# Peptides against a protein of PDB entry 5TUV: the designs that were tried, part 2

Target 1, 107 residues: chain A of PDB entry 5TUV
Amino acid sequence: KEVIDRLRYLKAEIEDLELKERELDQQKLWLQQSIKNVMDDSINNRFSYVTHEDICNCFNGDTLLAIQAPSGTQLEVPIPEMGQNGQKKYQINLKSHSGPIHVLLIN
Target 2, 107 residues: chain B of PDB entry 5TUV
Amino acid sequence: AQECQNLEVERQRRLERIKQKQSQLQELILQQIAFKNLVQRNRHAEQQASRPPPPNSVIHLPFIIVNTSKKTVIDCSISNDKFEYLFNFDNTFEIHDDIEVLKRMGM

## One batch from the design tools (peptide; aimed at target 1 I79 Y90, target 2 D97)

Design b1_p8_3_s4 (made by RFdiffusion4, then SolubleMPNN; from b1_p8_3, 5 letters changed)
Fold by OpenDDE base, seed 5:
Structure b1_p8_3_s4 (fold): chain B 107 residues (1-107), chain C 107 residues (1-107), chain A 8 residues (1-8)
Amino acid sequence: as target 1 above (107 residues)
Amino acid sequence: as target 2 above (107 residues)
Amino acid sequence: KLAKKITL
């Protein structure tokens, strides 16, 4: 009796947790859409930038590349392989589908 | 019973996923707040300066930051339409998204 | 093989 009751309880709890998880998923989608709408607003979009100073304050001692690209741009980092000269190849591949990519050197 | 143990494991797995999703929602809220703070800062700064910043002095969202040693040699190949970029580095690099940058800025 | 893939 106790084992059967425990099984029933656990199954019911798992069902409740599934409902809770779906609720959280819906909230996530709503919030993501809200963020998108705020970012796409014409006034907000105009002021959606950081300065060179902002970036320099976040990073020090290194060469910095700022890569500005449209939403949906794909960034790929292949597994480092040995090059022809025996040097490891470190690469970034960028592909945009909606507009040009802009690169700025900072520092 | 083995069935009870299996359901307990599943229950715990779902609880952990729910916890992770709750954390992700909190991060999205923080992202929205950070973005709003950024926009407000920039609007105020431009009002005080009575002019927009020079176009090449700012990085518009969305963007990423790539940082590497000052000694790293970077080669860049660009498509004719600037839709595809290939970066080659002779050493390791780090990638940071705009969300992380806004966090580092204290937005 | 890709080590990392990100969509902006």
Scores: peptide ipSAE 0.358, ipTM 0.899, DockQ to the pose 0.954
OpenDDE base, seeds 1, 2, 3, 4: peptide ipSAE 0.350, 0.339, 0.346, 0.347; ipTM 0.900, 0.897, 0.899, 0.900

Design b1_p8_4 (made by RFdiffusion4)
Pose (drawn by RFdiffusion4):
Structure b1_p8_4 (pose): chain A 104 residues (1-83, 87-107), chain B 106 residues (1-49, 51-107), chain P 8 residues (1-8)
Amino acid sequence: KEVIDRLRYLKAEIEDLELKERELDQQKLWLQQSIKNVMDDSINNRFSYVTHEDICNCFNGDTLLAIQAPSGTQLEVPIPEMGQKKYQINLKSHSGPIHVLLIN
Amino acid sequence: AQECQNLEVERQRRLERIKQKQSQLQELILQQIAFKNLVQRNRHAEQQARPPPPNSVIHLPFIIVNTSKKTVIDCSISNDKFEYLFNFDNTFEIHDDIEVLKRMGM
Amino acid sequence: SPYFYTFS
C-alpha cells in the first residue's frame, strides 16, 4: 500500500531527526555553560556595563527606565485588565537590591 | 491510517522545533561574541580616560523600560519582602540586555 | 495569561 511504506519512510527519518535534536540539546547546554563561565570572570564582570550614550542611540526619544538586578530576578507582568486599566511590573529579587537609572 | 497522520504532524513538529533550536543556538553564540567585544570596548575607553559607579553606567543584567513622556511612573515597596511594584498609567515596553547589545552592534 | 521573565 501507499500508506504502509509512507510509514516506514517517515519512521526512518525521525530517528535522524531525533538524534539531531539530542545533539542540538547537548550543544545548547554546554554553550550556555560556556556563557556562564565568561560572565563570571572577575575581570570580565568589571567591564560588563553600558553607558547612557549607548542606550540613547538605540531608543529614540521618550522616557527610559533602566532597571538592574542580580541574576535569577523574576519579572512578572499581569494582563492590562481594568479596575482605569492597570499597567504594572512585579519585580522579585532574592539575591540582592535593585538599581534603577533614569536615562535622559 | 491515523498512524500515518500522527507521524506526519509529529515530523513537522520535530522539524519546526529542531529549526528553532538551531536559531537560538547561533543567537547564543552571537550573545558571547557581543559580550566579549563589549568588554574589550570598555577596556579601551578606560585607557583614554574611570567612569563613576552609579552614574553613566549600567551593569548586566538589566532591562530597559520605555514609555511616553507624559506617562507617570510609580515605584512601590510593601511589607512583603523581595518585592518591587512599578505602576504606569499608560502602556510601556520592556527590552533586554541582549537586544540593546545587538542594537549597538556588538 | 500573565507574562513571566527571568534574568539570566

Design b1_p8_4_s1 (made by RFdiffusion4, then SolubleMPNN; from b1_p8_4, 6 letters changed)
Fold by OpenDDE base, seed 3:
Structure b1_p8_4_s1 (fold): chain B 107 residues (1-107), chain C 107 residues (1-107), chain A 8 residues (1-8)
Amino acid sequence: as target 1 above (107 residues)
Amino acid sequence: as target 2 above (107 residues)
Amino acid sequence: SNIYYVLQ
């Protein structure tokens, strides 16, 4: 009897959780669309930038590269492997399909 | 009972997914707020200066920041149209997206 | 696995 009651409880809870998950999925979709609309606005787009000072204040003591590229640009970081000279290879591969990539040395 | 155990596993799985989705939703909200604050800051700054910043003095979204040691040697190969980039590092590096940068800026 | 990122 206890097992039967537990089964009923679990089934009911799972059903409620399914509804909650669907609600969250819908909220995410609407919020993503809202963000896209805000960022695509011509005025907002004009002012969607950070300065060199902003970046320098966020990071200390490093070589800093800023890579600006169009939305949808693909970035790949391969697993480090041994190179021909015996050192590990650390790489970043960038591929843009809609516009040029711009790289800035910040510091 | 085995059925009860199976449902408890499913329940826990759903709870974990919901927790993750709630966290992701909160991050999206913060992203939107940060972006709006950034735009407002920049609009005010340009109004005070009575001019836009020089083109190469700012980093437009979307962007990423790559930081590495000052001693790291970086080689870069670029396509003629600047659509493809290959970066080679002789040591480890970190990548930070624009969202993280805005967080660090306190936006 | 390789790390992949798409600028957004």
Scores: peptide ipSAE 0.457, ipTM 0.902, DockQ to the pose 0.949
OpenDDE base, seeds 1, 2, 4, 5: peptide ipSAE 0.447, 0.453, 0.439, 0.454; ipTM 0.902, 0.898, 0.901, 0.901

Design b1_p8_4_s2 (made by RFdiffusion4, then SolubleMPNN; from b1_p8_4, 6 letters changed)
Fold by OpenDDE base, seed 2:
Structure b1_p8_4_s2 (fold): chain B 107 residues (1-107), chain C 107 residues (1-107), chain A 8 residues (1-8)
Amino acid sequence: as target 1 above (107 residues)
Amino acid sequence: as target 2 above (107 residues)
Amino acid sequence: GPLHFTLQ
């Protein structure tokens, strides 16, 4: 009766939503590839940078490190642990596989 | 009745996931636009200056920004080929990616 | 837990 009709309606809607979700997943992949292609273009790559001034305008009051590294560079931030002197250790580990890492002190 | 309730919960879960994925797609579109705007800005700036910026004055994408207190002591160990870095901080820090920086720049 | 990122 009414319950059966409601069940059929809900099942049909869920199927439609599943199709929509898969469509969005595919669109995400296409867009990500598009972004990569744009960034990998030789002319775009030549001009794909920010300035020291740009960074300073975005942040204030602290020490700023700019770390430039190739795509695919791995960054690890371990859970802070107690050091030898009872002080917590805060760390960043970087590993590049395709090129050198460059560090610039901004502030 | 119970089956209807279960399907309604599932329907709602799928709707929320779809909404999130739509928002993520919009963010990717904005990311691509921001990058294109950055490239255009830099091309125009270099044309006006009739030369590229000094090499150490710019940060090439991809990059990250590490933000920490002026009082924070930072130690860094670097591999010979600069493929591996270990940063040690005596206090907390924040990490910001290039996407966030472009947003803050208004690109 | 520990944070892990890959630059893109």
Scores: peptide ipSAE 0.220, ipTM 0.891, DockQ to the pose 0.950
OpenDDE base, seeds 1, 3, 4, 5: peptide ipSAE 0.145, 0.149, 0.151, 0.144; ipTM 0.891, 0.891, 0.891, 0.890; seed 4 fails the geometry check

Design b1_p8_4_s3 (made by RFdiffusion4, then SolubleMPNN; from b1_p8_4, 5 letters changed)
Fold by OpenDDE base, seed 2:
Structure b1_p8_4_s3 (fold): chain B 107 residues (1-107), chain C 107 residues (1-107), chain A 8 residues (1-8)
Amino acid sequence: as target 1 above (107 residues)
Amino acid sequence: as target 2 above (107 residues)
Amino acid sequence: GPIHYTLQ
């Protein structure tokens, strides 16, 4: 019947899509590893920086904090809560496990 | 048939996931290209200047940018080893990662 | 909810 043929077709297509999805997942992992390898290269690491001018050209009119920290540093932004004076608290929590954090003020 | 409809929905869901994953792979490729371009730019610049940039004039990857109003009061608590930071803001802020910055720089 | 990031 037509319905049976359609079911067989759809099942076969879904199997092909499953294979494609797994292929993409593997490619993602390989590409991520490639990026890591490029960034971890000693020469590339030496030149992996931006300048104050670069940042200022990307943003305007506000106070800018540049926070440089090692890979793996954890950043947490809690849900804003009301303070004791009725003002909302806005926070950023940083925790590094592999090295110091460096902060620059850019204006 | 109901089974046919269910499989068609599943097929469409998988197609959408595949499309998203393909887009994510493209973004990773662009990130790698942007990083390589950044490194090349900096190498060339230092060669022309015959010296590295001043230490406090550059921001090494990985980093984040925090953007807030000029009127925002920012308080910071820091650990002795600089491994832990707590930022308090009296107003809202935005966070931008280094990937976004490189994009805005046109890398 | 809270926002969590890990620097890469």
Scores: peptide ipSAE 0.289, ipTM 0.892, DockQ to the pose 0.953
OpenDDE base, seeds 1, 3, 4, 5: peptide ipSAE 0.199, 0.211, 0.206, 0.205; ipTM 0.892, 0.892, 0.892, 0.890

Design b1_p8_4_s4 (made by RFdiffusion4, then SolubleMPNN; from b1_p8_4, 5 letters changed)
Fold by OpenDDE base, seed 1:
Structure b1_p8_4_s4 (fold): chain B 107 residues (1-107), chain C 107 residues (1-107), chain A 8 residues (1-8)
Amino acid sequence: as target 1 above (107 residues)
Amino acid sequence: as target 2 above (107 residues)
Amino acid sequence: SDLFFTLQ
């Protein structure tokens, strides 16, 4: 029957899509590992930086803080709440477990 | 048939997930390319200058950029070991990661 | 809820 044939076709296609999805998952894992290896390379790490000019060219008109911290550093942005003086509190909390945090004022 | 309709819905759902995963994979590729281009740029620049940049003139990856108005008052509390930072702003701010910065730089 | 990030 036509309906039976359609069901068979759809089931076969879904099976193919499942295989495709697994392929993409594996490719993602491979690429993530590749990126990690490239960034962790000693030579690449030595040259993995941007300049103040680079940052200024990307942003304008405001105060810019650059926060450099080790991978894995935890960053928390609490929901803004009203302070004691009636001013909303906007916060960033940083916690590193593997090294110091460095902060630069860009402009 | 109801079963046919259910499978068609499932097929469409899987197709959308695959599309999303393909886009995510493409973004990872672009990240890797951007990083490699950054490294190459810096290596070439230092070779031409025959010296590394001053330590306080560059921002090493990984980093984030905090953008806020020049009128924003920023208070910072730092732990003795510089492993913990608490920032307080009297107004809103934006956070941009290093990946976004590299994109804006055209890497 | 609070926003949490991990630097990469």
Scores: peptide ipSAE 0.258, ipTM 0.896, DockQ to the pose 0.932
OpenDDE base, seeds 2, 3, 4, 5: peptide ipSAE 0.224, 0.147, 0.245, 0.245; ipTM 0.891, 0.890, 0.895, 0.894

Design b1_p8_5 (made by RFdiffusion4)
Pose (drawn by RFdiffusion4):
Structure b1_p8_5 (pose): chain A 104 residues (1-83, 87-107), chain B 106 residues (1-49, 51-107), chain P 8 residues (1-8)
Amino acid sequence: KEVIDRLRYLKAEIEDLELKERELDQQKLWLQQSIKNVMDDSINNRFSYVTHEDICNCFNGDTLLAIQAPSGTQLEVPIPEMGQKKYQINLKSHSGPIHVLLIN
Amino acid sequence: AQECQNLEVERQRRLERIKQKQSQLQELILQQIAFKNLVQRNRHAEQQARPPPPNSVIHLPFIIVNTSKKTVIDCSISNDKFEYLFNFDNTFEIHDDIEVLKRMGM
Amino acid sequence: SIIKHFEK
């Protein structure tokens, strides 16, 4: 039949696709690890910053609010319901205080 | 027969997912070279100049909140711990550290 | 990194 070996063929490709994903899952997990190791060198943390000019060049006009918090800080944004609509940002920081810079 | 329809749908799924994974994989690489160059760029600027801590500098990780000039922004802290509440009377946008690093080149 | 949650 046309269908029974449309199976054997498809069932012969997915393992190549399955192993490819396993490989891609391993590559991603120790690429992420190598990224964590670089952003926590003490020398590299010293220069891991951006200036006002940089932000102004990438955001034309308007009011800009820069919010800095430790890693793992959770940011929750509810739906714009009505109660006047509500546009709000719920920030939760357990590892430390947050720093807010008003960009001009 | 439906074991044929199930695997064709599952195949495309795996394909569409394996493709997106290869995309975030190179984006993660781009994230690192952008971070490395950003660090190298700041070191070079410090050899021609040190900028003060609370001003003119934003440390990673961070977010950028963009809204209209006529928009009022409120900041509230309550009795509950480890909570921050920002209110806007109008729409806003949130951008990440990764995107701003891309927009500036590397 | 900052973890983001959006309601839909």

Design b1_p8_5_s1 (made by RFdiffusion4, then SolubleMPNN; from b1_p8_5, 5 letters changed)
Fold by OpenDDE base, seed 2:
Structure b1_p8_5_s1 (fold): chain B 107 residues (1-107), chain C 107 residues (1-107), chain A 8 residues (1-8)
Amino acid sequence: as target 1 above (107 residues)
Amino acid sequence: as target 2 above (107 residues)
Amino acid sequence: MIKIFIEK
C-alpha cells in the first residue's frame, strides 16, 4: 500500500511539474516578444545606443571592434584550423539580410 | 520499487529544468530593465546637451564587440554593399554581445 | 570586395 501510494503521489506531482514547465515556456515567449516590441518602438530606438566611452570603460587593454549589425545578421565563427602556412585561422563571418553592417575601431 | 525510483529521478530532472527556466526568465526581465535604463539615460543626456550626440560617436543596438590583443593583426574583407564581412585574425579573440555590455555598464 | 588591414 505504501509503495502504491507513493507512486500515485509522484505521478501527480510530475503532472503538476509538466504544467508548470509549459507555463514558464509561454511566459518566456511572451517576455521575448515584449522585449522585441520595446526595442522596436520608434522612440526607444532613437535612444538605443552606447557611446565609445561606455565601451572603453567596459574593456581595457585590447583592440576593440564595435560591429553594429542589423537584427537577424548571421554570425559564424568557424572552429580554428591550421592554415597552409602553419598558422591557425581565427575567423568571423558576418552576413546581413536587412541592412549594411557598420564597423568602428575603438582604442 | 523500481518504478518509484525511476519517478523520483524524473521528478528531480523536471525540477532542475524548471529552476533553469525560472532563472532564464529573470535574466530576460533584467535585460529589458537594462535597456529601458539605457534609453532613459540617453534621453536625459541629450536633453541636457540640447542636441543628439555626433553620429559616429555612438554605437546603436544591436551590436557586438570583438576584443583581441593589441598585437593581433586583423584582416577584414567587406562586400560592396557592406552586407557581408569576413574577419581574419592571427590570434584569438573574444565576442561580446550588447546584453553583456549593458551588464558591464551597470544598466 | 575591399580588404582592410588593421595593425596595432
Scores: peptide ipSAE 0.062, ipTM 0.890, DockQ to the pose 0.040
OpenDDE base, seeds 1, 3, 4, 5: peptide ipSAE 0.054, 0.056, 0.043, 0.057; ipTM 0.891, 0.891, 0.891, 0.893

Design b1_p8_5_s2 (made by RFdiffusion4, then SolubleMPNN; from b1_p8_5, 5 letters changed)
Fold by OpenDDE base, seed 3:
Structure b1_p8_5_s2 (fold): chain B 107 residues (1-107), chain C 107 residues (1-107), chain A 8 residues (1-8)
Amino acid sequence: as target 1 above (107 residues)
Amino acid sequence: as target 2 above (107 residues)
Amino acid sequence: MIKIKVEK
């Protein structure tokens, strides 16, 4: 009897959770499209930038590279492995297909 | 009993997915807010200055920030069209996306 | 391919 009641409860709860998950999926899709529309607006795009000062205020005492790349640029960070001279390799590979990549050194 | 256990596992799996999706949705909301605040800030700043910033003084979205020690040696290979970049570091580095930067800026 | 060494 207890098992039967538990089964009924669980089935009903799972059904409710499934509905909730679908609702969240739809909300995510809508919000993503909204963000895209806002960012693609010509006026917003014109002012979609940060300054060197902004970056420096976020980080301290390090070398900072700002890499500006078009949307869709392929970013690859291989797992560090031993190099030819016994030194670990730390790499970033970037490949753009829609425009040039711009790199700035932030001091 | 076994069916009950199977449903318990499924329920827990769905609950975890819902939790993750709720978190992702909140992040998207924050992204949109941060972006709008950034645009407003920059628009106001340019109005006060009566001119746009120099082209090489700002970093347009989308971008990433690479953070590494000042002692890190960085070698960069660039294609002629600047579509392909290969970075080599002799030590560890961190990558931060523009979203995280906006968060640190308090946007 | 151009190689650039980042200083600082």
Scores: peptide ipSAE 0.122, ipTM 0.889, DockQ to the pose 0.041
OpenDDE base, seeds 1, 2, 4, 5: peptide ipSAE 0.104, 0.114, 0.109, 0.115; ipTM 0.888, 0.888, 0.889, 0.891; seeds 2, 4 fail the geometry check

Design b1_p8_5_s3 (made by RFdiffusion4, then SolubleMPNN; from b1_p8_5, 6 letters changed)
Fold by OpenDDE base, seed 3:
Structure b1_p8_5_s3 (fold): chain B 107 residues (1-107), chain C 107 residues (1-107), chain A 8 residues (1-8)
Amino acid sequence: as target 1 above (107 residues)
Amino acid sequence: as target 2 above (107 residues)
Amino acid sequence: MIKIYVEE
């Protein structure tokens, strides 16, 4: 009897969780669309930038590269492997399909 | 009972997914707020300066930041149309998206 | 050191 009651409880809870998950999925979709609309607005787009000072305040003691690339640009970071000269290879591969990529040295 | 155990496993799986989705939703909300704050900051700054910043003095979204040691040697190969970039590092590096940068800026 | 090479 206890097992039967537990089964009923679990089934009911799972149904509630399914509803909750679907609700969260819908909220995510709407929020993503909202963000897209805000960012695509011409006025907002004009002011969607950070300064060199902003970046320098976020990081210190390093070489900093800023890579500006169109949305949808392909970014590949291969797993580090040994190179021909005996050193590990650390790479970043970028491929844009909609426009040029711009790289800035920040510091 | 085996059925009870199976349902408990399913319940836990769903709870974990919901937790992850709740976290992701919160991050999206923060992203939207950060972006709006960034736009407002920049609009105010340009109004005070009575001019936009020079084109190469700012980093327009979307972007990523690559940071590595100042001792790291970076080789970069660029296509003539600037659609393809290949970066080679002789040491480890970190990549940070614009969302993380805005968070660090306190937006 | 950063070295940049542009492909023709």
Scores: peptide ipSAE 0.312, ipTM 0.893, DockQ to the pose 0.038
OpenDDE base, seeds 1, 2, 4, 5: peptide ipSAE 0.288, 0.310, 0.291, 0.299; ipTM 0.892, 0.892, 0.893, 0.895

Design b1_p8_5_s4 (made by RFdiffusion4, then SolubleMPNN; from b1_p8_5, 6 letters changed)
Fold by OpenDDE base, seed 2:
Structure b1_p8_5_s4 (fold): chain B 107 residues (1-107), chain C 107 residues (1-107), chain A 8 residues (1-8)
Amino acid sequence: as target 1 above (107 residues)
Amino acid sequence: as target 2 above (107 residues)
Amino acid sequence: MIKIFIEN
C-alpha cells in the first residue's frame, strides 16, 4: 500500500512539474519578444547607446575595441593555434548579413 | 521500490531545471530594466544638453567589446562593404556583450 | 571554434 501510494504521489508531482516547466518556457518566449519589441521601438532605438566614457569606466587600463554589429552578425573565435613562427595566433572573424559593421578604438 | 527511486531522481532533475529556468527569466527581466534605464538616462542627458551627443562619441546597441592588453598588437582586415572583419591578435583577448556592459554600468 | 550570433 505505501509503495503504491508513494508511486502515485510522485507521478502526480512530476506531472505538475512538467506543466510548470512548460509555463516557464512560454514566459521566456513572451519576455524575449517583449524585449525585442522595446528595443525595436523607434524612440527607444534613438537613445539605445553607451558613451566612450561608459566603456572606459567599465574597463580600466586596456585596449578596447567597440564593435557595433547589426543583429544576426556572426562572430567566430577559432581555437588558438601555433603560428609558423611559433607564436600562438588569436583571431576573431565577423560576418554581417544585414548591414555594415562599425569599429571604434577606445584607449 | 526501484521505481520509486527512479521517479525521485526524475523529480529532482525537473526541480533543478525549473530553478535554472526561473533564474534565466529573472536575468531577462533585469536586462529589460537595464535597457529602459539606459534609454531614460540618455533621454534626460540630451534634454539637459539641448542636443544629441556628437557623432562617433557613442556606441549604439547592439555591440560587443573586445578587451586586450595595451601591449597587444592587433591587425584588422576589412571587406569593402564592411560586412566582414578579420582581427588578428598576438596575445589573448576577452569579449563582452552589451548586456554585460550595462551590468557593469549599474543600469 | 566558438560561434556567437548577436541578436540583441
Scores: peptide ipSAE 0.047, ipTM 0.888, DockQ to the pose 0.148
OpenDDE base, seeds 1, 3, 4, 5: peptide ipSAE 0.044, 0.040, 0.043, 0.038; ipTM 0.888, 0.888, 0.889, 0.891

Design b1_p8_6 (made by RFdiffusion4; failed a check: a repeat of another design)
Pose (drawn by RFdiffusion4):
Structure b1_p8_6 (pose): chain A 104 residues (1-83, 87-107), chain B 106 residues (1-49, 51-107), chain P 8 residues (1-8)
Amino acid sequence: KEVIDRLRYLKAEIEDLELKERELDQQKLWLQQSIKNVMDDSINNRFSYVTHEDICNCFNGDTLLAIQAPSGTQLEVPIPEMGQKKYQINLKSHSGPIHVLLIN
Amino acid sequence: AQECQNLEVERQRRLERIKQKQSQLQELILQQIAFKNLVQRNRHAEQQARPPPPNSVIHLPFIIVNTSKKTVIDCSISNDKFEYLFNFDNTFEIHDDIEVLKRMGM
Amino acid sequence: SIIKHFEE
């Protein structure tokens, strides 16, 4: 039949696709680890910053609010329901205080 | 027969997912070289100048909130711990550290 | 990194 070996063929490709994903899952997990190791060198943390000019060059006009918090800080944004609509940002920081810079 | 329809749908799924994973994989690489160059760029600027801490500098990680000039922004802290509440009377946008690093080159 | 949650 045309269908029974449309199976054997498809069932012979997905393992190549399955192993490819396993490989891609391993590559991603220790690429992420190598990224964590670089952003926590003490020397590298010293220069891991951006200036006002940089932000202004990438955001034309308007009011800009820069919010800085430690890693793992959670940010929750509810739906714009009505109660006047509500546009709000719920920030939760357990590892430390947050720093807010008003960009001009 | 429906074991044929199930695997063709599953195949495309795996394909569409394996493709997106290869995309975020290179983005992660781009994230590292952009971070390395950003660090190298700041070290060079400090040899021609040190900028003060609370001003003119934003440490990673961070977010950028963009809204209209006529938009009022309120900041509320309550009795509950580890909570921050920002209110806007109008729409806004949130951008990440990764995107701004891309917008500036590297 | 900052973890983001959006409601739909």

Design b1_p8_6_s1 (made by RFdiffusion4, then SolubleMPNN; from b1_p8_6, 3 letters changed)
Fold by OpenDDE base, seed 2:
Structure b1_p8_6_s1 (fold): chain B 107 residues (1-107), chain C 107 residues (1-107), chain A 8 residues (1-8)
Amino acid sequence: as target 1 above (107 residues)
Amino acid sequence: as target 2 above (107 residues)
Amino acid sequence: MIIKKFEK
């Protein structure tokens, strides 16, 4: 009887957890859409930028490239492979579908 | 019983997954707050200056930051319409998204 | 291979 009661309890709890997980998934989708709406707002979009100083304060000592890309831009970083001369190839491929990409050298 | 043990394992798995999803939701909320803080900062700064910043002095969202050693040689090929970019590095690099930058800025 | 998209 104790085992049977425990099984019933666990099954009921798992069912409740499934409902909770679906609720969280829906909340995530809603929040993501909310963020998108806020960022796409014309007034917010006007002020959605960082300065060169902001970036320099976040990163020190290296060469910094800022790549401004439109929403939907595809970023690909292949697994480094050996080149013909024995040097590893490190690459970034960018493909935009909605507008031009802008690159700035910060330092 | 074996069934009871199996359900205990499943319950624990679901609880951990729910915990992770709750954490992810919190991160999304923080991202939205950071963005709003950025907008407020920039709006206030432009009001004080009575003008917007020069176009090439700021980096508009969305963007990424690529950092690499100052000794790294970077080659870039660009399509005519600037929709496609190919970067070649002779050494390793790191990529950081705008969300991470806002975090580092303390937004 | 790492694939990311700019969606924000």
Scores: peptide ipSAE 0.080, ipTM 0.889, DockQ to the pose 0.144
OpenDDE base, seeds 1, 3, 4, 5: peptide ipSAE 0.043, 0.046, 0.047, 0.047; ipTM 0.890, 0.889, 0.890, 0.891

Design b1_p8_6_s2 (made by RFdiffusion4, then SolubleMPNN; from b1_p8_6, 6 letters changed)
Fold by OpenDDE base, seed 3:
Order: C-alpha cells, then structure tokens, then sequence
Structure b1_p8_6_s2 (fold): chain B 107 residues (1-107), chain C 107 residues (1-107), chain A 8 residues (1-8)
C-alpha cells in the first residue's frame, strides 16, 4: 500500500539525516578547535583588538561601555524587578575567575 | 498510520536541528574570517605607524559592548581585585558581543 | 569568539 511505501521512504530519509547531523557535528568540533588555535597564537593574540574609533563607527548616539573580560567570565543579567523607589532595576553582574576585568567608557 | 505520523514528526525534528547546526557552522566560519581580517588590519596599521597603539586606546578580545541612552545613570561597584563588577542602570541597555562588533566593522 | 558563561 501507499502507507507502506511512505514508511520505507521515511525510514531511509531519517537514516540519511542522521548521517548528515553527525557530519555537521564533526565539522563544528573541528572548526572550533581551529578557531581556538588561531586565537591562541602569540602573534594573532598581539593584534586581536579593536579601537575606540571602531566601536564608535558601529554605534551612534548612545553611551558605550567596553568590558574586556577573560574567557569564562560569568555574565548575569537578572530579570528587571521593581526597586526600592518603585523604579525598575536593570543590572549586569560580572564575575571573572582567571583575571581582572577592564571597563572603558567609549563616549 | 500512527507509525507514519511518528516518523514524520521525527523527520521534521531532525531537519530543524540540521538547519540550526548549519547556521551555527556558517557563523563560526565567519568568525574565523573576521578575526583573521582584524589581525591583518592591525598588523598593517602598526607597521605603517612604526609603533603599537597606546595600551588604553584599544580593546582587546574578548570583550562585550554595553550601550544605553546618554541619559541613563550607571552605577558600578568593583571588587578590590577587579574580578567582580556590579552594574546598575536606571534604564534599559543592550549587550553586544565582539562577534557582532566585528560584523558591523565589516571584517 | 567571546567565551562568557551566562548565568541568566
């Protein structure tokens, strides 16, 4: 019947999709390692920065804070809650475990 | 009939995961390209200037950008070792990672 | 490229 043929087709397709998904997983892992190696290179690390001008060109009209933090730094943005004076509180909590955090005011 | 329906659901689930993984892989590729372009730009710039930029004039990766209205009042509490930062805003803010910044820079 | 552990 048509249903039986559909079942066979679906099973075969799912098997192919499984292979495709595994291929993508392997590619992702390889690329992540490649990126890490490139970024950890001493020469590349020396030149891995942006300027104040770069940031200003990306954003307009706002106060800009640049927060330089080591990899693995914890970033917490709590859900806004009502403050003591009835005003909503907007917060950012940062905690580093491997080095100091540096904050720059761009404008 | 029910088996066919179950397989259709599974197929759709796998297709969605594959689509997401393909998108993530493309983003990683773009990240690597952007980083290499950034390094190349900075190396060339320093060679032309015959000196590195001042230490406090650049933002080293990894970093995030926080942008908010110029009217926003920002309070910051910092630990002695600068490992912990607590920011309080009286209005909404946006957070952008270094990847997005590099994209906006055209890297 | 940034490695941040998001707690929220």
Amino acid sequence: as target 1 above (107 residues)
Amino acid sequence: as target 2 above (107 residues)
Amino acid sequence: MIKIKVES
Scores: peptide ipSAE 0.124, ipTM 0.886, DockQ to the pose 0.377
OpenDDE base, seeds 1, 2, 4, 5: peptide ipSAE 0.093, 0.104, 0.101, 0.079; ipTM 0.885, 0.884, 0.887, 0.886

